# Peptides against a protein of PDB entry 3VZA, part 50

Target 1, 98 residues: chain A of PDB entry 3VZA
Amino acid sequence: RVERLCKSKELFEERLGLEIRRIHNEQLQFIFRHIDHKDPDKPYMFTLSINEQGDYEVTSCTPPLDCISEFQLKVRETNNFSAFIANIRKAFTALSFK
Target 2, 62 residues: chain B of PDB entry 3VZA
Amino acid sequence: AAYVTQLYYKISRIDWDYEVEPARIKGIHYGPDIAQPINMDSSHHSRCFISDYLWSLVPTAW

## One batch from the design tools (peptide; aimed at target 1 G54 Y56, target 2 K10)

Design b2_p28_7_s4 (made by RFdiffusion4, then SolubleMPNN; from b2_p28_7, 10 letters changed)
Fold by OpenDDE base, seed 1:
Structure b2_p28_7_s4 (fold): chain B 98 residues (1-98), chain C 62 residues (1-62), chain A 28 residues (1-28)
Amino acid sequence: as target 1 above (98 residues)
Amino acid sequence: as target 2 above (62 residues)
Amino acid sequence: EEEELERELKEEEELYQEMKKMFDYLLS
C-alpha cells in the first residue's frame, strides 16, 4: 500500500535525479542531480509557486538561468508542464558544461 | 506521496515495473504517438547516464 | 483540422487544471 507509493517515489528520485519538496511560503522546490557527470550529487534547483492569478511563477533558480523567464512565459501559454520541467533540466545540463 | 508520484508521471510519462530486481530498470514511456519499453541493467551504466537517457525520452517541444 | 485543434486544446486545459489541483494539495 503505502510501501508501494514510497518505492515509486524513490525510483523516480534516483532514476530521474529529481527531488520534489514542499518548502516554506507555499512553494515547491525542484532539485535536479545527476547533471554534472564529474559531480553527480551537485544540486541544480528552482522553486515554484502559483500566484494570485493562478499562474505558475518561478520564485528562485540556483544556479541562475537566463532562459527561466522565457520558460515561465511558455508554460503559462501552453500549459505544458512536462516540457517546462524538461527544458529546465536541459538548460541546467548546458550550464554544467560552461 | 501519492500526489508526488502523480507529478512524476505527469512530468516524465514513465510507469515503472515495481516487481523486478533493484538492478533492473524496467518500465514504459508513454509518448504522444507510441509507447516505448524501458529495460536497462543499472549495473552497466552510471547514474548520470541513466538519468540523461530517461530525460531524453521526454519531449521538450512546447 | 479545427475539430482536432479544439480537442487538443481541451485536453491541455484539463491537464493543466489537474496539475494545479495536485500542486495546490502539495502546498496546503
Scores: peptide ipSAE 0.171, ipTM 0.883, DockQ to the pose 0.029
OpenDDE base, seeds 2, 3, 4, 5: peptide ipSAE 0.092, 0.085, 0.084, 0.092; ipTM 0.878, 0.875, 0.873, 0.875; seeds 3, 5 fail the geometry check

Design b2_p28_8 (made by RFdiffusion4)
Pose (drawn by RFdiffusion4):
Structure b2_p28_8 (pose): chain A 98 residues (1-98), chain B 62 residues (1-62), chain P 28 residues (1-28)
Amino acid sequence: as target 1 above (98 residues)
Amino acid sequence: as target 2 above (62 residues)
Amino acid sequence: KTAMEKLLEKIDEAETEEEKELEEEIFS
């Protein structure tokens, strides 16, 4: 029951290397690991809220990505949250080689 | 707990097989078109490859 | 609504009925 839900969360966290945390001020923090193969535990994170207009809003990005504002505009336009998350991960992977 | 796992599905479109040994990464990836099985031996791969591979299943087109 | 509930609500607004039925089947 609840065991299955916790198990599912752990499988996703380990397998995708993605953790989701609900933090202060109506935000969710997305933490990617397994990005840098030389340092698999190093995190890359961004935080997100739904603003008062009901729009996606990236409220911080550590380390910064120069394309995340463009991604914010695209996710607002298309409502494609899946692609938004996937493109942010691709951007952090690329950043790790800069 | 259910809400986060639901979001993982919305992000990845993967449903795990919860009835397998821990060393097996097994599940199905869903999409616009036919669903695809996943059945990997975790012992054969690094954690990073597993994550990179699984993420490569997620389309990046907007 | 919590941050997660607002996010899920936002995502659901853009989903088709077929997508919702498939998701409900999986999570049932």

Design b2_p28_8_s1 (made by RFdiffusion4, then SolubleMPNN; from b2_p28_8, 16 letters changed)
Fold by OpenDDE base, seed 3:
Structure b2_p28_8_s1 (fold): chain B 98 residues (1-98), chain C 62 residues (1-62), chain A 28 residues (1-28)
Amino acid sequence: as target 1 above (98 residues)
Amino acid sequence: as target 2 above (62 residues)
Amino acid sequence: MSPIEKLLEWIEKSMSEEELKRMERIFA
């Protein structure tokens, strides 16, 4: 089972171009690659924590996204974390064309 | 960690086929209404195209 | 709570019985 989980993680990381890391202060870091077709290894990332109210909070976003605060609000309202991640990836993709 | 793979699944709704050749990207995407097969030859596509395609399967509606 | 804990709650509570069974199969 451990072997399957490891392989699964590797396949998701490579195929989705998304790495998920646990970092300091009980935060998660989401690192997108394969965004910029001219530089597939260029990372686009954000960090996530839970604030004092128990809500998702984006603590950093690199490069910055104007829409990230709205997405944070939306995920709090809907609890649709899948859409949250997908929309962020879409926004990073749009940014890569600028 | 187990939670990471669970999170990947909950985000993407993809179940990979782990028994195929490394160059084959094969699995099932479970959409809201219907399950669709994934079956790609990675040697025929860029990494960016593959990722873009897979993410296109993930709804962005809140 | 941590984001991991909140996400685990989301994973556990947001799925239908059908999807729960599917996930159990996938990660069995």
Scores: peptide ipSAE 0.675, ipTM 0.957, DockQ to the pose 0.542
OpenDDE base, seeds 1, 2, 4, 5: peptide ipSAE 0.674, 0.460, 0.668, 0.653; ipTM 0.957, 0.938, 0.956, 0.954

Design b2_p28_8_s2 (made by RFdiffusion4, then SolubleMPNN; from b2_p28_8, 14 letters changed)
Fold by OpenDDE base, seed 3:
Structure b2_p28_8_s2 (fold): chain B 98 residues (1-98), chain C 62 residues (1-62), chain A 28 residues (1-28)
Amino acid sequence: as target 1 above (98 residues)
Amino acid sequence: as target 2 above (62 residues)
Amino acid sequence: MSPIEKLLARIEKSESEEELELEKKIFA
């Protein structure tokens, strides 16, 4: 089972180009790759926590996204975490062309 | 690893077929509509294209 | 809870609440 889980993680990381890490202060780091087709390994990342109020909180975003605050609001309103992540990726993709 | 894979599922709604050859990207996407099969030959596509395609399956509507 | 567990719990909590609200609407 452990081997299967490790394999699953690796498949998701490679196929989605998304790595998820635990970092300091009980935060999660989401690292997107495969965004820039000219530089597939270039990371686009943000950090996330659930604050004491139980709300989704983006604690950093690199490179910065103008829309990240709005997305944070949207995910708090809709609780659609999947769309939240997908929209961030879409925004990073758009940014990669600039 | 169990928790992170669970999170990947919550994000992507994709279940992989783990019994296929490494070059075959096979699975099922469980979106709002009818579940859609995924079946790609990775040797025919760039990593970026594959990722873009898979993410295109994930709804962005709030 | 680890951060990943906490996040999953938050996601699942909202899913459960949405399901409950939906059930209330359907059967009210």
Scores: peptide ipSAE 0.642, ipTM 0.936, DockQ to the pose 0.296
OpenDDE base, seeds 1, 2, 4, 5: peptide ipSAE 0.610, 0.632, 0.617, 0.606; ipTM 0.918, 0.935, 0.929, 0.923

Design b2_p28_8_s3 (made by RFdiffusion4, then SolubleMPNN; from b2_p28_8, 15 letters changed)
Fold by OpenDDE base, seed 5:
Structure b2_p28_8_s3 (fold): chain B 98 residues (1-98), chain C 62 residues (1-62), chain A 28 residues (1-28)
Amino acid sequence: as target 1 above (98 residues)
Amino acid sequence: as target 2 above (62 residues)
Amino acid sequence: MSPLEKLLEWIEKSMSEEELAKMEKIFS
């Protein structure tokens, strides 16, 4: 049981190149890797909290994304967290092309 | 923690086959209208390609 | 509320019984 859960997490982390961590101040950190094909281990990350209104709030984004505020608004409106994460990864991918 | 797997599933809509060999990336992606199988040999692809491919399955429509 | 708690709520509200059952197979 525990072994299966651990395996599942590892498979998702490696195959999606996405790590999810709980960090200080009751925040979640999302770390994308496998974005830059020239540097697969380069992290692209953002942190997420809940504001006083109970809404998702991006507290940091590295590297910064111009679209992150719009995505924050969209996830609040739709509660489509899947699209939220997918769009962020798409934006990070676009940013990696320089 | 169970929530981790649940969260990854809700994000990706991928259900892995946990009984196959480690090098085999096998599972099912559940799209909004159809379910499609995933079946890849990881030794044939880069990590970036695999991730890009899997994320390409995830809709970005809000 | 933490973002994790909000996400758990989202999971609970949006997942079908069938999907939950599939997840339970992984847990056992």
Scores: peptide ipSAE 0.579, ipTM 0.942, DockQ to the pose 0.409
OpenDDE base, seeds 1, 2, 3, 4: peptide ipSAE 0.258, 0.214, 0.237, 0.168; ipTM 0.916, 0.909, 0.913, 0.901

Design b2_p28_8_s4 (made by RFdiffusion4, then SolubleMPNN; from b2_p28_8, 13 letters changed)
Fold by OpenDDE base, seed 2:
Structure b2_p28_8_s4 (fold): chain B 98 residues (1-98), chain C 62 residues (1-62), chain A 28 residues (1-28)
Amino acid sequence: as target 1 above (98 residues)
Amino acid sequence: as target 2 above (62 residues)
Amino acid sequence: MSPLEKLLAWIEKSESEEEKELEAKIFA
């Protein structure tokens, strides 16, 4: 089972270009790659935690996104985590064209 | 990696076919209305194209 | 628990054990 689960993670990481790391203070780091077609390994990342109120909180975003605060609000309202992550990736993609 | 893979599924709604050849990207994307099969030859596409395509399957509507 | 099961129970304590097991294989 461990081997299959490890393979699954590797497939997701490579195919989605998304790495998920556990970091200090119970935060998740989401690292997007394959955003910039001219530099596929360039990372676009944000960190996420659950704050004391029990809400999603983006604790960092690199490079910064103007829309990240709005997305944080939206995910708190809708609890649509999938759309949250997808929209962030979409925003990073748009940013890469600038 | 059980929980991280669960998270990947909750994000992407993609279930991979783990029994195919390494160069074949095969799976199913489970959308809200329909399940869409994924079947592509990775040797014919760049990593960025593959990722962009797969993410395009994920709805962005809140 | 949510949101997202407290980020999947901090991607579960046991996940670290799986990763340690994998690392053990890599460096064995």
Scores: peptide ipSAE 0.624, ipTM 0.936, DockQ to the pose 0.089; fails the geometry check
OpenDDE base, seeds 1, 3, 4, 5: peptide ipSAE 0.616, 0.618, 0.611, 0.605; ipTM 0.934, 0.935, 0.936, 0.935; seeds 1, 3, 4, 5 fail the geometry check

## One batch from the design tools (peptide; aimed at target 2 Q6 Y30)

Design b2_p29_1 (made by RFdiffusion4)
Pose (drawn by RFdiffusion4):
Formats: sequence, structure tokens, C-alpha cells
Structure b2_p29_1 (pose): chain A 98 residues (1-98), chain B 62 residues (1-62), chain P 29 residues (1-29)
Amino acid sequence: as target 1 above (98 residues)
Amino acid sequence: as target 2 above (62 residues)
Amino acid sequence: SAPSNLDKWLSKVATESEEQLATDRTNYE
């Protein structure tokens, strides 16, 4: 029951290396791990809210990505949240080799 | 708890097989077209490869 | 209290994701 839900969350967290946290001021924090193979536990994170217009809004990105504003515009236009998350992870992987 | 796991599905389109040993990464990836099985031995791979591989299943086209 | 825009979005995503997963499982079977 509830055990299955917790198990599902843990499997996703470990396997995708992605944690989702509800934090202050109506925000969710997405933390990617398993990005840098030399340091698998190092986090890359961004925070997101749904603003008063009902639009996706990235409220912070640590470390910064120069393409995340473009990604914000694209996710608003296409409503493709899956691709938005996937492209942010690809950007953090690339940033790690800069 | 349910709402976060439902978002993981929205993001990855993966449904896990919850009835297997912990060492097996088993599930199905869904998409526009036919669903694809996943059955990996976690002991054969690094955590990073597993994550990179699973994420490679997620399309990046907008 | 009225739900925030984030709560509304999470609720919608949860419902849509649950229905989509049920359909995907049926199609796969």
C-alpha cells in the first residue's frame, strides 16, 4: 500500500538519480545526482514554481545553466515537461565537462 | 507520496516491476509507439551508467 | 484554504499520469 508508494519513490530516486523536494514558497527542488561519474553523489539542482499566471517558472539553478531560460520558454510553449527535465539533465552532464 | 511517483512517471514514462530482487532493475518504458521492457542486472553496472542509460530512454525532442 | 497554483498543477499531473499509466499498462498487456 503505502509501502509500495515509498518503494516506488526510492526506486526512482536511486535509479534516475533524481530527488524531488517540496520546499518553501510554493517551490519544488529537483536534485540530480549521478551526473559526474568521478563524484556520483555531487548534486546539480534547480527549483521550479508555477506562477500566478499558471506558467512554469525556474526560480533558481545551482550551478547555473546558460540554457535554462531557453528551456523555460520552450516548456511553456510546448508543455513538454518530460523533455524539459531531460534537457536540463543533459545540460548539467555537459556542464560537468566544461 | 503518490503525487511524486506520478510525476516520476510523467517525467520518465517508466513503470517498475516491484516484485523482483533488489539487484534487478526491471520495468517497462512507455512512448508514442510500442512499450519497451527493461531488465538489467544492477550488479553489472555503475550507478551512473544505470542513471545515464535510463535517462537515455527519455526523448529530448520538444 | 484555496490551493496554490503549484498544488493545482500537481493534482492535475497526478490524475493525468495515473490515467495514462493505466491505459499504457492495458495496451502493453

Design b2_p29_1_s1 (made by RFdiffusion4, then SolubleMPNN; from b2_p29_1, 16 letters changed)
Fold by OpenDDE base, seed 5:
Structure b2_p29_1_s1 (fold): chain B 98 residues (1-98), chain C 62 residues (1-62), chain A 29 residues (1-29)
Amino acid sequence: as target 1 above (98 residues)
Amino acid sequence: as target 2 above (62 residues)
Amino acid sequence: SEPSNLEKWLAEVAKESAEEREKNLKKAA
């Protein structure tokens, strides 16, 4: 099972181009790659915490996204975490075209 | 850690087939109405294409 | 010590995802 868990993580990281790290101050760091087809290793990332009220809170976004505050509001309203992450990736993808 | 795998599932709703050869990307994406099989030969696609395709399976509607 | 909000959230994610995945696997079988 340990071997399976390690393999699972590696498959998700490579295939989705998404790395998830637990970082300081009780935050998660989401690192997207494979966004820019001309530079597949270029990272697009944001950090997330659960604040004192129990709500999702984006603590950083690099590069910055105009829509990130709206997405934070949307995920709080809908609790659709999957759509939250997918929309952020979509926004990063759009940004890579500029 | 186990929580990471579960978090990936919460995000993607994808379950991989771990018994196939490394070059084969095989699994199932679970949507609310239908399960979509995934079956790709990674040697035929770029890493970016593969990621874009898999993410296209994930609904963006709130 | 009291678990952090993040730790509690991760525990909820693990439980929810495991249950949903198990359900889906049974449907696919």
Scores: peptide ipSAE 0.718, ipTM 0.955, DockQ to the pose 0.931
OpenDDE base, seeds 1, 2, 3, 4: peptide ipSAE 0.717, 0.718, 0.715, 0.715; ipTM 0.955, 0.955, 0.954, 0.954; seed 1 fails the geometry check

Design b2_p29_1_s2 (made by RFdiffusion4, then SolubleMPNN; from b2_p29_1, 12 letters changed)
Fold by OpenDDE base, seed 5:
Structure b2_p29_1_s2 (fold): chain B 98 residues (1-98), chain C 62 residues (1-62), chain A 29 residues (1-29)
Amino acid sequence: as target 1 above (98 residues)
Amino acid sequence: as target 2 above (62 residues)
Amino acid sequence: MEPSNLEKWLAKVAEESAAQLAADRARAA
């Protein structure tokens, strides 16, 4: 089972171009790659925590996204975490075109 | 860890077929109305195209 | 110590996603 779980993680990381890490101060780091077709390894990242109110809170975003605050509001309203992550990737993709 | 795989499923709703050859990207994306099969030869596509395609399966409507 | 907010959230995700996957597989079968 451990071997299968490891393989699963590797498949998701490579195929989705999304790495998820647990980092300091009880946060998750989401690292998108395969965004810029001219530089597939360039990372686009944000970090997330669950605050004392139990709400999703974006603690950093690199590169910065003007829409990230709105997305945080939307995910709190809808609790649609999937759409939250997908929309962030969409925004990073748009940003990669400069 | 198990939580990582489950988090990926929460995000993507993709269920991989782990019994196929490494170069074959095979699985199922589960939507609310339809299950969409995934079956790609990774040697025929760039990494960016593959990722873009898979993410295109994930709804962005809130 | 009680689990952190993040750990509690991850535990919930694990439970809910496992159930969702099982339901999805059953529905598609």
Scores: peptide ipSAE 0.755, ipTM 0.959, DockQ to the pose 0.903
OpenDDE base, seeds 1, 2, 3, 4: peptide ipSAE 0.755, 0.755, 0.754, 0.754; ipTM 0.958, 0.958, 0.958, 0.958; seed 2 fails the geometry check

Design b2_p29_1_s3 (made by RFdiffusion4, then SolubleMPNN; from b2_p29_1, 12 letters changed)
Fold by OpenDDE base, seed 5:
Structure b2_p29_1_s3 (fold): chain B 98 residues (1-98), chain C 62 residues (1-62), chain A 29 residues (1-29)
Amino acid sequence: as target 1 above (98 residues)
Amino acid sequence: as target 2 above (62 residues)
Amino acid sequence: SAPSNLELWLKKVAEESQAQLEKDRAAAA
């Protein structure tokens, strides 16, 4: 089972270009790569926590996204976590062309 | 590690075929519409293209 | 000590994701 889980993680990391880490202070770090086709290894990342109210809270975003606060609101309203992550990637992609 | 792995399915709704050779990107994307099969030769595409394609399968509508 | 909100959330996600996957596979079969 451990081997399968490790393989699964590796496949997702490579194919989606998304690494997810558990970091200090009970947070998740989402690291997107493969965003900039000219620099595939350039990371675009944000950190996420579950606050005392049980709501999603973005604690950092690098590079910063103007839309991140709106996305946080949207995910709280809709609870569509998949769309939340996908829209962040979309925003990072758009940013890479600026 | 187990919990994080499951988070990938929540995000992507992609079910990989783990029995094929590493160069073959094979799986199924599930969504509100008909399940979409994935079957790519990674040697024919850049890493960025592959990622962009796979993410294009994930709906962005809230 | 009591589990953190993140730990509880991750556990919930894992359970729901596994259930969803099984549901998806069944629907596609």
Scores: peptide ipSAE 0.746, ipTM 0.958, DockQ to the pose 0.906
OpenDDE base, seeds 1, 2, 3, 4: peptide ipSAE 0.744, 0.744, 0.744, 0.743; ipTM 0.957, 0.958, 0.958, 0.958

Design b2_p29_1_s4 (made by RFdiffusion4, then SolubleMPNN; from b2_p29_1, 15 letters changed)
Fold by OpenDDE base, seed 5:
Structure b2_p29_1_s4 (fold): chain B 98 residues (1-98), chain C 62 residues (1-62), chain A 29 residues (1-29)
Amino acid sequence: as target 1 above (98 residues)
Amino acid sequence: as target 2 above (62 residues)
Amino acid sequence: SPLSNLELWLKKVAEESAAELAKNREAAA
């Protein structure tokens, strides 16, 4: 089972270009790669926590996204976590062309 | 590890086929509509194209 | 000690995702 889980994680990381890490202070770090076709290894990342109210809270975003605060609001309203992550990736992609 | 893998499913709704050769990207994408198969030869595409394609399967509507 | 908010959330995600995936696999079979 451990081997299967490791393989699953590796497949998702490589194919989606998304690494998810548990980091200090009870946070998740989401690291997107494969965003810039000219620099596939360039990371685009944000960190996420669940605050004391039980709400999603973005604690950092690198590079910064103007839309991240709006996305945080939207995911709290809709609870559509999938769309939240996908829209962040879309925003990073748009940023890579600027 | 289990929690992270389940989080990937929550995000992508993709279930990989783990029995195929490494160069074959095969799985199923689930959604509100009919499930869609994924079947790609990774040797025919760049890493960025593959990722972009797979993410294109994930709805961005809130 | 009680689980952290993040740990509770991850546990919830795991349970929901596992249930949904199992249901989807049954439908696909």
Scores: peptide ipSAE 0.741, ipTM 0.958, DockQ to the pose 0.919
OpenDDE base, seeds 1, 2, 3, 4: peptide ipSAE 0.741, 0.739, 0.740, 0.740; ipTM 0.957, 0.957, 0.957, 0.957

Design b2_p29_2_s1 (made by RFdiffusion4, then SolubleMPNN; its pose is not in this set)
Fold by OpenDDE base, seed 1:
Structure b2_p29_2_s1 (fold): chain B 98 residues (1-98), chain C 62 residues (1-62), chain A 29 residues (1-29)
Amino acid sequence: as target 1 above (98 residues)
Amino acid sequence: as target 2 above (62 residues)
Amino acid sequence: SVEKWQAMMDKLLEGLSEEERERLAKRAE
């Protein structure tokens, strides 16, 4: 089981270019790569926690995204976590073209 | 580790075929209405293209 | 804490169907 789980994680990390890390203070760090085709290893990342009210809270975003606060509101309203992550990647992709 | 893999599925709705050679990207994407096969030769694509393609399968509508 | 971590993961993983959970479990074995 452990071997299969490790392989699964590695495949997702490489193929999606998305690494998920557990970090201090019970937060998750989402690290996107493969965004900039000229610099595939350049990281685009944000951190996420559950606040005291039990709601999703973005605690950091690097580089910063103007739309991140709106996305936080949307995911709280819809609970569509998949769309939340996909939209963030889309926003990072758009930012990489500037 | 189990939580992380489940989270990847929750995000992407992709289930990989783990019994193929490393150069073959094979799996199933489970959309809201239909399931679509994934079958790519990774040697013919860049890492960025592969990632962009796979993410294009994920709906962005809230 | 373990409790806070578990609560976060439970929230993130909400919505998975029984069919999906079963399929994932089989592949993880």
Scores: peptide ipSAE 0.616, ipTM 0.948, DockQ to the pose 0.745
OpenDDE base, seeds 2, 3, 4, 5: peptide ipSAE 0.612, 0.612, 0.615, 0.614; ipTM 0.948, 0.948, 0.948, 0.948; seed 4 fails the geometry check

Design b2_p29_2_s2 (made by RFdiffusion4, then SolubleMPNN; its pose is not in this set)
Fold by OpenDDE base, seed 4:
Structure b2_p29_2_s2 (fold): chain B 98 residues (1-98), chain C 62 residues (1-62), chain A 29 residues (1-29)
Amino acid sequence: as target 1 above (98 residues)
Amino acid sequence: as target 2 above (62 residues)
Amino acid sequence: SVESWQRMFEKLLSGLSEEERKRLEERAA
């Protein structure tokens, strides 16, 4: 079971180019790679927590995204976490072309 | 690790086939209405292309 | 703490259906 879980994580990390880390202060760090085709290992990342109200809160975003605050609002409204992450990746992708 | 793998599924809605050879990217994407098979030869594509393709399966509509 | 992480993931994973949870559990076995 442990072996399968490890393999699963590794496959997702490589194939999606998304690493998820548990970091200090009860935060999750989402690290996107494979964004810039010219520099596939360049990381695009944000950190996420659940605030005292139980809402998703983006605590950092590197590089900064103008739309991140809007996405935070949207995910709170819709609880569509999948779309939240996908839209962030889309935004990072767009940023990589600028 | 269990939580993280579940989170990957929550995000991507992809379930991998873990029994195939490493070069084969095989799984199922569970869309809102339909399930789509994934079956790629990773040796034929760049890492970025693969990631872009897989993410393209994930709806961005809120 | 373990409990705090559990609460976070409970929130994050709250939308999974029972069928999905079952399938994931079977895969993890």
Scores: peptide ipSAE 0.650, ipTM 0.952, DockQ to the pose 0.753
OpenDDE base, seeds 1, 2, 3, 5: peptide ipSAE 0.647, 0.644, 0.644, 0.646; ipTM 0.952, 0.952, 0.952, 0.952; seed 1 fails the geometry check

Design b2_p29_2_s3 (made by RFdiffusion4, then SolubleMPNN; its pose is not in this set)
Fold by OpenDDE base, seed 1:
Structure b2_p29_2_s3 (fold): chain B 98 residues (1-98), chain C 62 residues (1-62), chain A 29 residues (1-29)
Amino acid sequence: as target 1 above (98 residues)
Amino acid sequence: as target 2 above (62 residues)
Amino acid sequence: SVEAWQRMMDRLLSGLSEEERKRLAERAE
């Protein structure tokens, strides 16, 4: 089971270009790669926590996204975590063309 | 590791086929209405194209 | 802590259906 889980994680990381890390202060770091086709290894990342009320809270975003606060509001309203992550990647992709 | 793999599934709705050779990207995407197969030859595509394609399967509607 | 990590992941994964959990469990075994 451990071997299968490790392989699964590696496949997701490579194929989605998304790495998920556990970091200090009870946060998750989401690192997107494969965004810029000219620089596939360039990272686009944000950190996420669950606040004392149980709500999603974005604690950092690099590079910064103007829409990140709106996305945080949307995910709290809809609880659609999949759309939340996908929209962030979409926003990073748009930013890479500027 | 179990938590992380489950999180990847919750995000992408993709379930990989782990029995195929590394060069074959094979799995199933479970959309809101129907499930559709994924079957790609990774040697024919860039890493960025593969990622973009897979993410295109994930709905962005809230 | 381990407990805090588990609480966070449980919150993030709370929306998975029983069918999805079953499928994921079968694949992991």
Scores: peptide ipSAE 0.606, ipTM 0.948, DockQ to the pose 0.737
OpenDDE base, seeds 2, 3, 4, 5: peptide ipSAE 0.603, 0.601, 0.603, 0.603; ipTM 0.947, 0.947, 0.947, 0.947

Design b2_p29_2_s4 (made by RFdiffusion4, then SolubleMPNN; its pose is not in this set)
Fold by OpenDDE base, seed 2:
Structure b2_p29_2_s4 (fold): chain B 98 residues (1-98), chain C 62 residues (1-62), chain A 29 residues (1-29)
Amino acid sequence: as target 1 above (98 residues)
Amino acid sequence: as target 2 above (62 residues)
Amino acid sequence: SVESWQKMMDYLLKGLSEEERKRLKERAE
């Protein structure tokens, strides 16, 4: 089971270009790669926590996204976590052309 | 890493076929109303293309 | 702590159907 889980994680990391890390202060770091086709290893990342009210809270975003606050609101309203992550990647992709 | 793999599924709705050769990207994407098979030869595509394609399967509608 | 992290992950994963959890469990084992 452990071996299978490790393989699964590695497959997701490579194929989606998304790494998920546990970081200090009860946060998750989401690191996107494979965004810039000219620089596939360039990271685009944000950190996420659950605040005292139980709401999703983006604690950092690098590079900054103008839409991140709106997405935070949307995910709180819809609880569509999948769309939340996908939209962030979409936004990072758009930013990579700037 | 059970939590992490489950989180990847919640995000992508993709379930990989772990028994195929490493160069084969095979799995199933579970959409809201249909399951779509994934079957790619990774040697035919760049890492960025593969990622872009897989993410394109994930709905962005809130 | 481990417990606090588990709580966070449980919260994030809340909403997966029992069928989905079962499938994921079967694939992992």
Scores: peptide ipSAE 0.620, ipTM 0.948, DockQ to the pose 0.697
OpenDDE base, seeds 1, 3, 4, 5: peptide ipSAE 0.620, 0.620, 0.619, 0.617; ipTM 0.948, 0.948, 0.948, 0.948; seed 1 fails the geometry check

